Peptides against a protein of PDB entry 4XPM. Designs and how they scored, part 151

Target 1, 160 residues: chain A of PDB entry 4XPM
Amino acid sequence: VMLHSKNVKGFLENTLKPYDLHSVDFKTSSLQSSMIITATNGGILSYATSNNDVPKNSINEINSVNNLKMMSLLIKDKWSEDENDTEEQHSNSCYPVEIDSFKTKIYTYEMEDLHTCVAQIPNSDLLLLFIAEGSFPYGLLVIKIERAMRELTDLFGYKL
Target 2, 67 residues: chain B of PDB entry 4XPM
Amino acid sequence: DIKGTIAFDTHGNVIESTGVGSQRIEDIGDLSKVTLDAEGFAQVQGDSLLVHLYKRNDITLAVYTSA

## One batch from the design tools (peptide; made by RFdiffusion4, then SolubleMPNN)

Design b2_p24_1_s2 (from b2_p24_1, 11 letters changed)
Fold by OpenDDE base, seed 4:
Structure b2_p24_1_s2 (fold): chain B 160 residues (1-160), chain C 67 residues (1-67), chain A 24 residues (1-24)
Amino acid sequence: as target 1 above (160 residues)
Amino acid sequence: as target 2 above (67 residues)
Amino acid sequence: SLLEEILKQAEESSKRPGPLVGIV
């Protein structure tokens, strides 16, 4: 199955939606950003943001994209370091998971006042990255990204 | 009557919180140490609240009640 | 969702007495 860029973009946009527990009085904010980036360089292949009110081709949009680029690079760097650090892989910030017999890890990182989590799409050169406000609980963020990755099986094993 | 809830994972990270639970996130440290019975249940007496603990599929839910 | 199911179950059973294990 071939995934087109538009399909990936639409998928990421859907991940931005807040989590709403209908049985209890609990609802999260929308994700600030959802991204697929390269594990090698932290380059953004696709992204979605909740701040869609910024006019296209404006200076504000450029600054927003640049901010995403910076964050993606920083998180990729941290991820790379942790992937080469056995101790960090056993910390509370690392969630080993298995999806359809494929193993990967979910890392949580605090970026200033933001809550982020990142995971390598199994056996691929790609990372899935969620950025949320500090009010978004890490435990729920991990569940969210795990469930999202389960829908990206077409990208498993993708190499650049 | 339920006064609040906290759900947390095996890493002690919050999944959700409601009511008084949102003001008692610090309880997770102690709650995570509680031994549950065969059904994944326990009760813990707090200062003024009773905490009902439920664990299922690596998620622990703490329900705060007055009794 | 799984979490919602757990919450629903907990709400139904929280009114029932159970073993007191400790103090927080």
Scores: peptide ipSAE 0.080, ipTM 0.848, DockQ to the pose 0.020
Fold by OpenDDE base, seed 1:
Structure b2_p24_1_s2 (fold): chain B 160 residues (1-160), chain C 67 residues (1-67), chain A 24 residues (1-24)
Amino acid sequence: as target 1 above (160 residues)
Amino acid sequence: as target 2 above (67 residues)
Amino acid sequence: SLLEEILKQAEESSKRPGPLVGIV
């Protein structure tokens, strides 16, 4: 399996778009960040952020990337712990799902004032990670990441 | 007359909320315990509002009305 | 109805392959 950086980046950028239900008075903010990280080390393979007005190679960009690295590592660690904890896998923070006969789990984690969710790309060494504001409902966030996962079939089974 | 809505999943997490529903997220705990009929519907009298419950495909929609 | 539409949209968002407006 080949990971095409440009295609993945574009995909992640699309996931940032807010939810807007036109039929009723309900809409969300954009995701703060969307990332594909390694399940093993929490290393970022690709990422997108809603804060794109930061100049490249600036101190602010470096800080932003470092912050993403920190968050990804923390979430990966929590995910790893939960994957080895039967009780956590049956908590309200864990959503077992099946996509085209592939099983995976979606976890929701509160990170300070942020709402996050993470899911292992089925049978892979990769995690998809969404970071949103606290106003973004967890239930919708789960639906969003499940939908996104269904579009990443090319990454199913990807091993490092 | 609909005063608000809450949609939530089987884990009790909010999917969406509108109107008075946005201020009654805490109701999910009680609403999730309501027994639905064979068609996935129920009505529950609240403090001042009637709640209409609809469940389909693991999503529950609570609709708050005056009557 | 509006209620059915909301449920349907949520259902489709969770199960239907492909992007929907506001989801992906």
Scores: peptide ipSAE 0.027, ipTM 0.807, DockQ to the pose 0.089; fails the geometry check
Fold by OpenDDE base, seed 2:
Structure b2_p24_1_s2 (fold): chain B 160 residues (1-160), chain C 67 residues (1-67), chain A 24 residues (1-24)
Amino acid sequence: as target 1 above (160 residues)
Amino acid sequence: as target 2 above (67 residues)
Amino acid sequence: SLLEEILKQAEESSKRPGPLVGIV
């Protein structure tokens, strides 16, 4: 059963929060965007963005949303290609993970100057996608998305 | 007396870095090749710093100290 | 988190005696 759209939106908004180590001088920026998209065509089912200062219905907002759509499609295409490429699955940009006996992969992709990572929600037609600034280290980004994925068990096995 | 740190994963990607570690990300390539003891620990001499390596649950932490 | 736990251990034992295995 798919989660209510509002609940998913709230979840994604929460993932935007930066990582902050209070004991040491280390803090990341917030994620630029967090999205759940379809693995089939890269359609955005839900998204959150940290850039909420843009007025609604403005040209800037429209451009921002369009940019997200473009990014989602590009990343979906890259993900789909990699899922059919054994060499790419063994690169350091691919993290095979197992969550409660469910297997998936986390891919990291450099998109322009942004750091992105994407993972198929286990056994589903859905992808979780994080977009961050280039200062966000990939290793931490992978950990972040893995931990987020563990909270989306209700979407495991979801088929369109 | 920690001068900096680098935490990195098994893929050599940075998890976090602080202090002098933030300027020594290139060390990961060499540090990842260091043989650790049974406790997941090793020490490596650097330029002027001693690097203490701790590996636990696929995360390696390099701690840079003066001694 | 695991990372924070390792950091705490490092703070406490950063000068722990151990093998010097190489030069970076």
Scores: peptide ipSAE 0.121, ipTM 0.852, DockQ to the pose 0.020
Fold by OpenDDE base, seed 5:
Structure b2_p24_1_s2 (fold): chain B 160 residues (1-160), chain C 67 residues (1-67), chain A 24 residues (1-24)
Amino acid sequence: as target 1 above (160 residues)
Amino acid sequence: as target 2 above (67 residues)
Amino acid sequence: SLLEEILKQAEESSKRPGPLVGIV
């Protein structure tokens, strides 16, 4: 069994969509990035970005990918530490959730001026990671990733 | 007349904010401690503004209006 | 309601084109 690269990419691209609420006069920017990474090494298995104005094979594109790799690794490391820290799991930055009897946790992390959230796909070696601008509220970001996780049942229990 | 809004979750994290609410995120700490009635409603006087609280499904919406 | 609108948009952004795993 292997990941269906095109379908995973398509899913991640859809998650980039912003909120545009009409109940209140509120709208967000698109996510900067959405990724599925390995829980073991923080390696990127698939990703989508909203900034596609960079020419292919350019130095700027390479720098962008390298930046994503760095952020992925840093967030993976923080996630790993928190999963082994009972105190951190009870902080306001941790959301225990249950999807169809499968339990996981959503963590929010501030990375410089960016707002991020990450969650382990239940019983898998994979993490789902959203990166947004600092103007994107954490509470809304958590709702976004929780709903996205519900669509990843194909990956529940996926091992590398 | 609505001057702004704040919606927040049970962790005190913002879901959305508009108008004066965007400048009063620090109010969440106090608003989260307000006792709501059986239907999930309350009103709180804060400074020169009246805050209308509505809680449903673990989400609290604060609407700021003129007193 | 606000919650219903948020959840609806969250679900719309969570669509996938097909199966996420394949057979080697």
Scores: peptide ipSAE 0.686, ipTM 0.942, DockQ to the pose 0.931

Design b2_p24_1_s3 (from b2_p24_1, 10 letters changed)
Fold by OpenDDE base, seed 1:
Structure b2_p24_1_s3 (fold): chain B 160 residues (1-160), chain C 67 residues (1-67), chain A 24 residues (1-24)
Amino acid sequence: as target 1 above (160 residues)
Amino acid sequence: as target 2 above (67 residues)
Amino acid sequence: SLLEEILKQADESSKRPGPLVGLV
């Protein structure tokens, strides 16, 4: 089994979309980044960013990707630690969820001034990672990634 | 007259905030402890504002009004 | 409702172009 790179990329691009609520007068920024990374090494398998003004193959693009690589690795490390920490799994930063009888956990992490959340795709070697500005509420971010995860059933059980 | 809102989840994390609610995120700690009626409603007096609480599907919405 | 709107928008942002696995 191999990933359909274009469709995965397209999915991640769609996740960048902000909230614009009308029931209450509230809106968010777009996600800064959305990624699927490996749970083992924190390697980026696919990513999307809201900053599409960077020319392809430019130095700025390379720097941007390198920054994402750094963040993904750091977040993977935090996730790995928390997965082995019962106390952290019961903190307000951990949301156990169940999708079609598959269990996973959503973790929220503050990365500098950014709000991030990450969740293991059920029974897989993959993590879904959202990076947003600090103004993006964690509760809303969690809902976003939970709903996104429900659409990743193709990747449930995906092993590297 | 609505002065603002705060919506928060069962973990006390903000879902959204508007108006005066955006400046009163710290209220979540106290609001989360309020006992709601069978329909998921409560009213709490806070400072000079009245807070209307509505909980449904693990989301609590606090609406701040003058009365 | 607020929740309904949130979930709706979350779902809308979760669309995929097609299968996420398989040969291109």
Scores: peptide ipSAE 0.744, ipTM 0.937, DockQ to the pose 0.780
Fold by OpenDDE base, seed 2:
Structure b2_p24_1_s3 (fold): chain B 160 residues (1-160), chain C 67 residues (1-67), chain A 24 residues (1-24)
Amino acid sequence: as target 1 above (160 residues)
Amino acid sequence: as target 2 above (67 residues)
Amino acid sequence: SLLEEILKQADESSKRPGPLVGLV
């Protein structure tokens, strides 16, 4: 079994969409980035970004990709440490969730001025990672990634 | 007349905020301790504002209005 | 309700073009 690259990327691109609430007058920015990375090394398997105005093969694009690589590695490291730390798993930055009897945890991490959240795709070697601006509230970000994870059943149990 | 709102989850993290609520995120600590009635509602008098609390499905919505 | 609207938009942003895996 291998990843369907185009469909995975298409999924991640859809997750970038912002909230635009009408029950209350509240609107978020789009996610800066959405990624599926390896839980072992933090390698990026697929990604989408809201900043599509960067010319291909430009220095800015290279810097952007390199920045994503760095962030993914750092977040993977934090996640790995927290998965082995019972105290961190009971903090307000950890959300245990269950999807169709599959258990996982959503972690929120502040990366510089950005708000991020990450969760292991159940029983897999993969992590789903959202990166948003600091104005994107963590509680709403958690809901977003939880609902997104429910659509990743194809990847439950995926091993590298 | 709504002056603002704050919605927060069971972890005390913000879901959304509007109006005066955006400047009163620190109220979550106190609001989370308020005892709600059987229907999940409460009213709390603030300094100059009345806070209407609604909890449903682990989300608490605080609506700030004039007293 | 607020929750219903949030969940609706979250679900709408979670659509996929098709299967995420293929047979090798």
Scores: peptide ipSAE 0.743, ipTM 0.937, DockQ to the pose 0.924
Fold by OpenDDE base, seed 3:
Formats: structure tokens, sequence, C-alpha cells
Structure b2_p24_1_s3 (fold): chain B 160 residues (1-160), chain C 67 residues (1-67), chain A 24 residues (1-24)
């Protein structure tokens, strides 16, 4: 089975949208990045980034290709460690979820001052990864990725 | 007279915060232990503010008021 | 409600153009 690259990219671009709540006076920034990476090596299969007004070629530009590659690898490594650690799976940074009888886990990770969350697409070799500013609440970020995962049923069971 | 809000999940992580709630994130630890009634409501006195708690579908909303 | 609004916006941000697998 082959990935439909354009449709995957389009999906990730849509996930960048911020929250703008009216029931309470609260809104977030857009996600900095949204990615599908391999669970095996942390390689980026597809990604989307927001247009943040940052100087080009800055050493600390988070949306640079090099930084995204580094973050994806680091998060994959942390995820792999936690998947083999029962205690970490019972921490407040791990959310076991079930989508249409398929089980997965959402992990939240602090990466410097950024808020990230990652989840394995059920029974697949793929991870969905969101990267947001530190002002983006983890609880809201978890809801975002859970609802996004429900639209990825085409990728459930996808093997490299 | 709402002074602020905090919404949090069952893991104690913030979903949203406004007003004085943004400065009282540490209250989540105590608020999460409050016994709610059958409809998911409770009121707790916190210093000079009254906290109205509403829990529904594993999300707790705390509304801070002066009375 | 707050939850209803959150879920609505989360779902709106999760739309896809079409199938995620198959030939282009």
Amino acid sequence: as target 1 above (160 residues)
Amino acid sequence: as target 2 above (67 residues)
Amino acid sequence: SLLEEILKQADESSKRPGPLVGLV
C-alpha cells in the first residue's frame, strides 16, 4: 500500500488551526508543526508548518528542516523508551485511548519551551506528532490529536 | 461576577484558563479531589473567591467568582 | 457548552482532502 502524499500533507495542514473558544474567552496560537513520522527511525514522511514570522536562517528556527528532523528523532526515541516503561505509561503524560476498538497511547513531551504530543497510529509503523508553543495547554493539545487520529483510519495497520 | 476560569482533564492537565484562573493553575491539585454531586457540581471556598466546579465527560470547569 | 465547542473545532481541524492511501 502506498501513501497518498498530497492528501496526507493536506490533512496535516488542516491540523495546524488554532482554537478560538467563545464559551470562555480563550484562544491559542496555531500549531508550529504537524508531522507523520516513522516509529522505527523517526524519519519524516510528511509535515506541515505554520507561517510564523521568524528570521530566516536563524540558528534556533524551530520550523527549519534540520530542527524538525532533530525533534522527530528525539521524540521517537523518547516514545520508544516510554513504550517499554510501565511506570511512564501510568504517568499523567500518557493518555491511553481507544478509537473504534483500536488502542493507542498519546504522550505529551516538553521539548525545551515547546509543548509536544505524539501518538502511534494504531497497529502501524507511523506516529502522529504535534508541536506547539508553550502557551498551548497540554489537555487541549491531547484532545486535538485524539480527534485528528480518528480521521486516520486509512493508515491503521500501515506497515513500512 | 466571573473573575476567571480553569478547565482541566482527569490527568490534571490544563485545557484552558482565563482571568484569575491563569494565575491559580496550582489549585488543580486540590480541586481534582473535591467530591461532586450527582449532577457533577460543587462549590468550594478558596481564600476570598468562590470556586464553582462543573464536571462533564471527564472535563472539569472551575469558575472563580467573588461570591 | 465548552466541551461541545472544543470538539467541534478539533473535528473541523481534522478534515482531509481524500483517501490517505492509494495511487496518486
Scores: peptide ipSAE 0.741, ipTM 0.938, DockQ to the pose 0.797
Fold by OpenDDE base, seed 5:
Structure b2_p24_1_s3 (fold): chain B 160 residues (1-160), chain C 67 residues (1-67), chain A 24 residues (1-24)
Amino acid sequence: as target 1 above (160 residues)
Amino acid sequence: as target 2 above (67 residues)
Amino acid sequence: SLLEEILKQADESSKRPGPLVGLV
């Protein structure tokens, strides 16, 4: 069993969509990036980005990918530390959630001027990671990733 | 007239903010401690503005209006 | 309601084109 790369990529691209609320006059930017990474090494298995203005094979594209690699590694490291820290799991930056009897935790992390959110796909070696601008509220970002995780049941229990 | 809004979750994190609410995120700490009635409503006076609170399904919406 | 609208839009952004595992 292996990941269906095209379908995973398509899913991540869909998650980039912004909120445009009408009940209140509020809208967000698109997510900057959406990723599935390994919980072991922080390696990127699949990603989508809203920045499509960079020419392919350019130095700027390479730098963009390298930046994603750096952020994924840093977030994975912080996630690993928090999973072994009871106090951090009870902070306001940690959301325990249950999806069809499967339990996981959603963490929010500030990365420079960016707002990030990460969660382990239940019983798997994979993490789902959203990266947004600082204007994207954390509470709304948490809802976004929780609803996205519900569609990843195919990956529950996935081991590398 | 509505001057702004703040919606926040049970962790005190912002879900959305508009108008004057975007400049009063620090109010969440105090607003989260307000006792709501059986229907999840309350009103609190904050300096020159009146705050209307409504909580449903673990989300609290604060609506700022003129007093 | 606000919550209903948020959840609706969140679900719309969570669509997948097909199975996430299998041979390409």
Scores: peptide ipSAE 0.740, ipTM 0.939, DockQ to the pose 0.783

Design b2_p24_1_s4 (from b2_p24_1, 10 letters changed)
Fold by OpenDDE base, seed 4:
Structure b2_p24_1_s4 (fold): chain B 160 residues (1-160), chain C 67 residues (1-67), chain A 24 residues (1-24)
Amino acid sequence: as target 1 above (160 residues)
Amino acid sequence: as target 2 above (67 residues)
Amino acid sequence: SLLEEIEKQAEESSKLPGPLTYIG
């Protein structure tokens, strides 16, 4: 079994869409980035960013990718620590969820001025990671990633 | 009549805020402790505003009104 | 309702362009 790189990328690009709530006067920004990373070492398998006007192979692109690599590794480390800490699993930063009898946890992390959330794709070696501006409410971010996770059944049980 | 809103989850994390609600995020701590009726409704008198609480599917919406 | 709108938009942002895996 191999990853369909183009479709994975396309899915992540779709997740970048903001909330635009008309029932109330409320709108978010787009996600800064959406990624699938490895749970083992935080390596990026696929990513999408809202800033897509950087020339390929430019210094700015390199810096952007390096920043994503750094954040993915840091968040993976936090996730790993929390998965081995019962107290952290019961904090207000952890959301246990069940999808088609598969259990996983959504964690929210403050990364400097950014709001992030991460969740392990059930029974897989993969994590789904959203990075948003600090103005993006955690509650909406959690709902967003939970709904996205429900569409990743093709990746349930995926091993590296 | 609506002055603002706050929506929050069971963890007390903000889902959305509008109007005066954006300046009253600190109210979530107290609002989360309010006992709701069988229909998931409650009214709480705040400083100078009345807060209407609606809970549905583990999400609580607080609507701030003058009356 | 607000909740319904949130759920709807969350679902709309999670659409798949196609299968995420294939047999090589």
Scores: peptide ipSAE 0.667, ipTM 0.823, DockQ to the pose 0.940
Fold by OpenDDE base, seed 5:
Structure b2_p24_1_s4 (fold): chain B 160 residues (1-160), chain C 67 residues (1-67), chain A 24 residues (1-24)
Amino acid sequence: as target 1 above (160 residues)
Amino acid sequence: as target 2 above (67 residues)
Amino acid sequence: SLLEEIEKQAEESSKLPGPLTYIG
């Protein structure tokens, strides 16, 4: 079984969309990044970013990718630690969720001035990671990633 | 007249805020302790505002009104 | 309602363009 790179990328691009709540005249920014990373090493398998104006092979692009790599590794490490810490699993930064018969947990992490959330794709070696601006409410971010996770059944049980 | 809103989850994390609600995030602690009726509704008299609470699917919406 | 709007938009942002895996 192989990943369909194009469709995975397309899915992640769709997740970048902001909330535009007309009922209360409230709108968020787009996600800065959406990623699927490995739970083992925090390696990026696929990613999407809201800023696509950077020329390819430019120094700015390299710096941005390097930044994503660093963040993914740091978040993976935090996630790994929390998965081995019962107390952290009961904090307000952990959201246990159940999709059909599969269980996973959504963690929220503040990274500098950014709001992030991460969740293991059930029974897989993969993590789904959202990175947003600090103005993006955690509550909305959690709802967003939970709904996204429900669509990733093709990746349930995926092993590296 | 609606003066503002706050929506929050069971963890007390903000989902959205508007108007005066954006300045009243600290109210979540108290609002989360309010007992709701069978329909997930409650009203709480605040300082100068009345707060209407609506809960659905573990999300609580607080609507601030003048009366 | 607001809550319904939130849920709807969250779902809309999660659409799949197609299968995420294949047998190669």
Scores: peptide ipSAE 0.665, ipTM 0.824, DockQ to the pose 0.901
Fold by OpenDDE base, seed 2:
Formats: sequence, C-alpha cells, structure tokens
Structure b2_p24_1_s4 (fold): chain B 160 residues (1-160), chain C 67 residues (1-67), chain A 24 residues (1-24)
Amino acid sequence: as target 1 above (160 residues)
Amino acid sequence: as target 2 above (67 residues)
Amino acid sequence: SLLEEIEKQAEESSKLPGPLTYIG
C-alpha cells in the first residue's frame, strides 16, 4: 500500500480553510500549516501551507520548509513523551476520541506564538498536525482535527 | 438583545467568545457547574446579565443577555 | 445555530479529493 501523494496533499490543503462563523461574527485565519508526519521520527510525508506565494527554491522557501521540519520534530517529541505520561494524558491539553471503535488522542501544544494540534491516525505510524496562529481558539482547532481524522480511514493501520 | 457569547468544551477550553463574553472567560468555571435540564438548557442570573446555557455534543454555548 | 455552523465548517474542510492510498 502506497500513499496517493496528490490526494493527500489535496486533503491537507482543504483543512487549511478558516472558520467564518456568521452566527456570532467571528472569523479565524487560515491554518498556517497542515501536515502528515511520521510518529517515529517526525518526518514530513505531506504538507500544505496557507502562504504559497514564496518563489520556488528561494531562500524564504527553504527557511519555511526547514522551519516546518523543526516544528514537526519538536511536536513529535512532545507527543511521544505525553503518550508515555499518564498525567499528561489527563490534562486539559489532551482529548481522547474514538472513531469507529478506534481510540486516539488529540493533543494541543503552544509553540512560541502558534497554536498547534496533533493526533495519531489510529493504529498507524502517522500523525496529523495542524499549525495555526495564536488567535485560533484551541477548541475550534480540536474540532477541526477531529473531523478531519474521521476522513482518514484509508490511513488507519498504515505502517511505514 | 445579545451582549456576548462563550462557547467551551468539557475541558473548559474556549471554542469561541464574542462581545462581553470575551471579557468573562473566567465565568466558565462557574458555568460548567450549572445543572442543565433534560434538554440541555439552563438560565443563570448574573450581575446585570442573564446567561442562557445550551449544551450539545459536549459543547456548551453561553449567551449573555440583558433579560 | 453556532454549534451546527462550527460542525458544518469543520466537515467541509475535511473533504477528500479521492482515495489516500493505492496498491502498487
């Protein structure tokens, strides 16, 4: 089984869409980044960013990609630590969820001035990772990633 | 007349806030303890505002009104 | 309602363009 690169990328691009809540006149920014990374090493398998105006092969593009690599590794490390820490699993930064009898956990992490959210795709070696601006409410971010996870059944049980 | 809103989850984390609700995030602690009726509704009289609570799917919406 | 709007938009942002895996 192989990943369909274009469809994975397309899915991640779709997740970038902001909330625009007309009910209460509240709108978020787009996600800064959406990623699927390896749970083992934090390597990026696929990613999407809201700012695609950076010229290809430019210094700015290289820096942005490198920044994402660093971010993914750091978050993977935090996730790994929390998965082995009972207290962290019961904190307000951990959301246990169940999708079609598969259990996983959603974690929220403050990364400098950014709000991040990560969850293991059930029974897989993959993590789904959202990165947003600090103004993006964690509650909405959790709902966003939970709904996204429900669509990733193709990746349930995916092993590297 | 809605003065503001707060939506929060079972962890007490804010989903969204508007109006006066944005300045009253600290109310979540008390609001989370309010007993809701069978339809997931409650009204709580505050200082000068009335709070209408609605809960669905583990998300609570608090609506602040003058009456 | 607000809650319905949140859920609707979360679901809309989660659409798949097609299968995420293939056999090859």
Scores: peptide ipSAE 0.665, ipTM 0.820, DockQ to the pose 0.880
Fold by OpenDDE base, seed 3:
Structure b2_p24_1_s4 (fold): chain B 160 residues (1-160), chain C 67 residues (1-67), chain A 24 residues (1-24)
Amino acid sequence: as target 1 above (160 residues)
Amino acid sequence: as target 2 above (67 residues)
Amino acid sequence: SLLEEIEKQAEESSKLPGPLTYIG
């Protein structure tokens, strides 16, 4: 079994879409990045980034390949630590979820001024990772990644 | 008139905020402890504002009004 | 409603363009 690279990329691009809630006149920005990374080493298997027409003159641009690699590794490390810490699994930054009898956990992490969330694809060596601006509410981010995870059944049990 | 809103999840994390609600995020701690009725509704008198609480599907919406 | 909008938009952003794996 091999990954369909183009379809994985296309899925991640779809997840970038913002919320536009008319009921309360509330809008979010697009996700900055959406990635599938390895749980073992934090390597990026696929990623999508939002198009930003704002000039990028900083070495710390979040959409740069180097920054994405760095963030991926850092979040993987945090996730690994929390998976081995019972106390962290009961914090307000951990959301246990069940999808078709498969159990996983969604973690939220503050990365400088960015809001991130990550979850292991059930029974796999893969993590799904969303990176958003600090103005993106964690509650909406969690709902977003949960719904996205439900569509990744093709990757359940995927091993490297 | 609605002065603002806050929506939050069971972990106390914000889903959305508008109006005065954006300045009252710290209220979530107290609002999360309010006992709701069987239909998932409650009213809480705050300072000068009345808070209407609605909960459905593990999401709580707080609506701030004058009365 | 607010909750309906949230759920609908979350689902819309999670659509697959096709299968994510294939047999090599």
Scores: peptide ipSAE 0.665, ipTM 0.822, DockQ to the pose 0.912

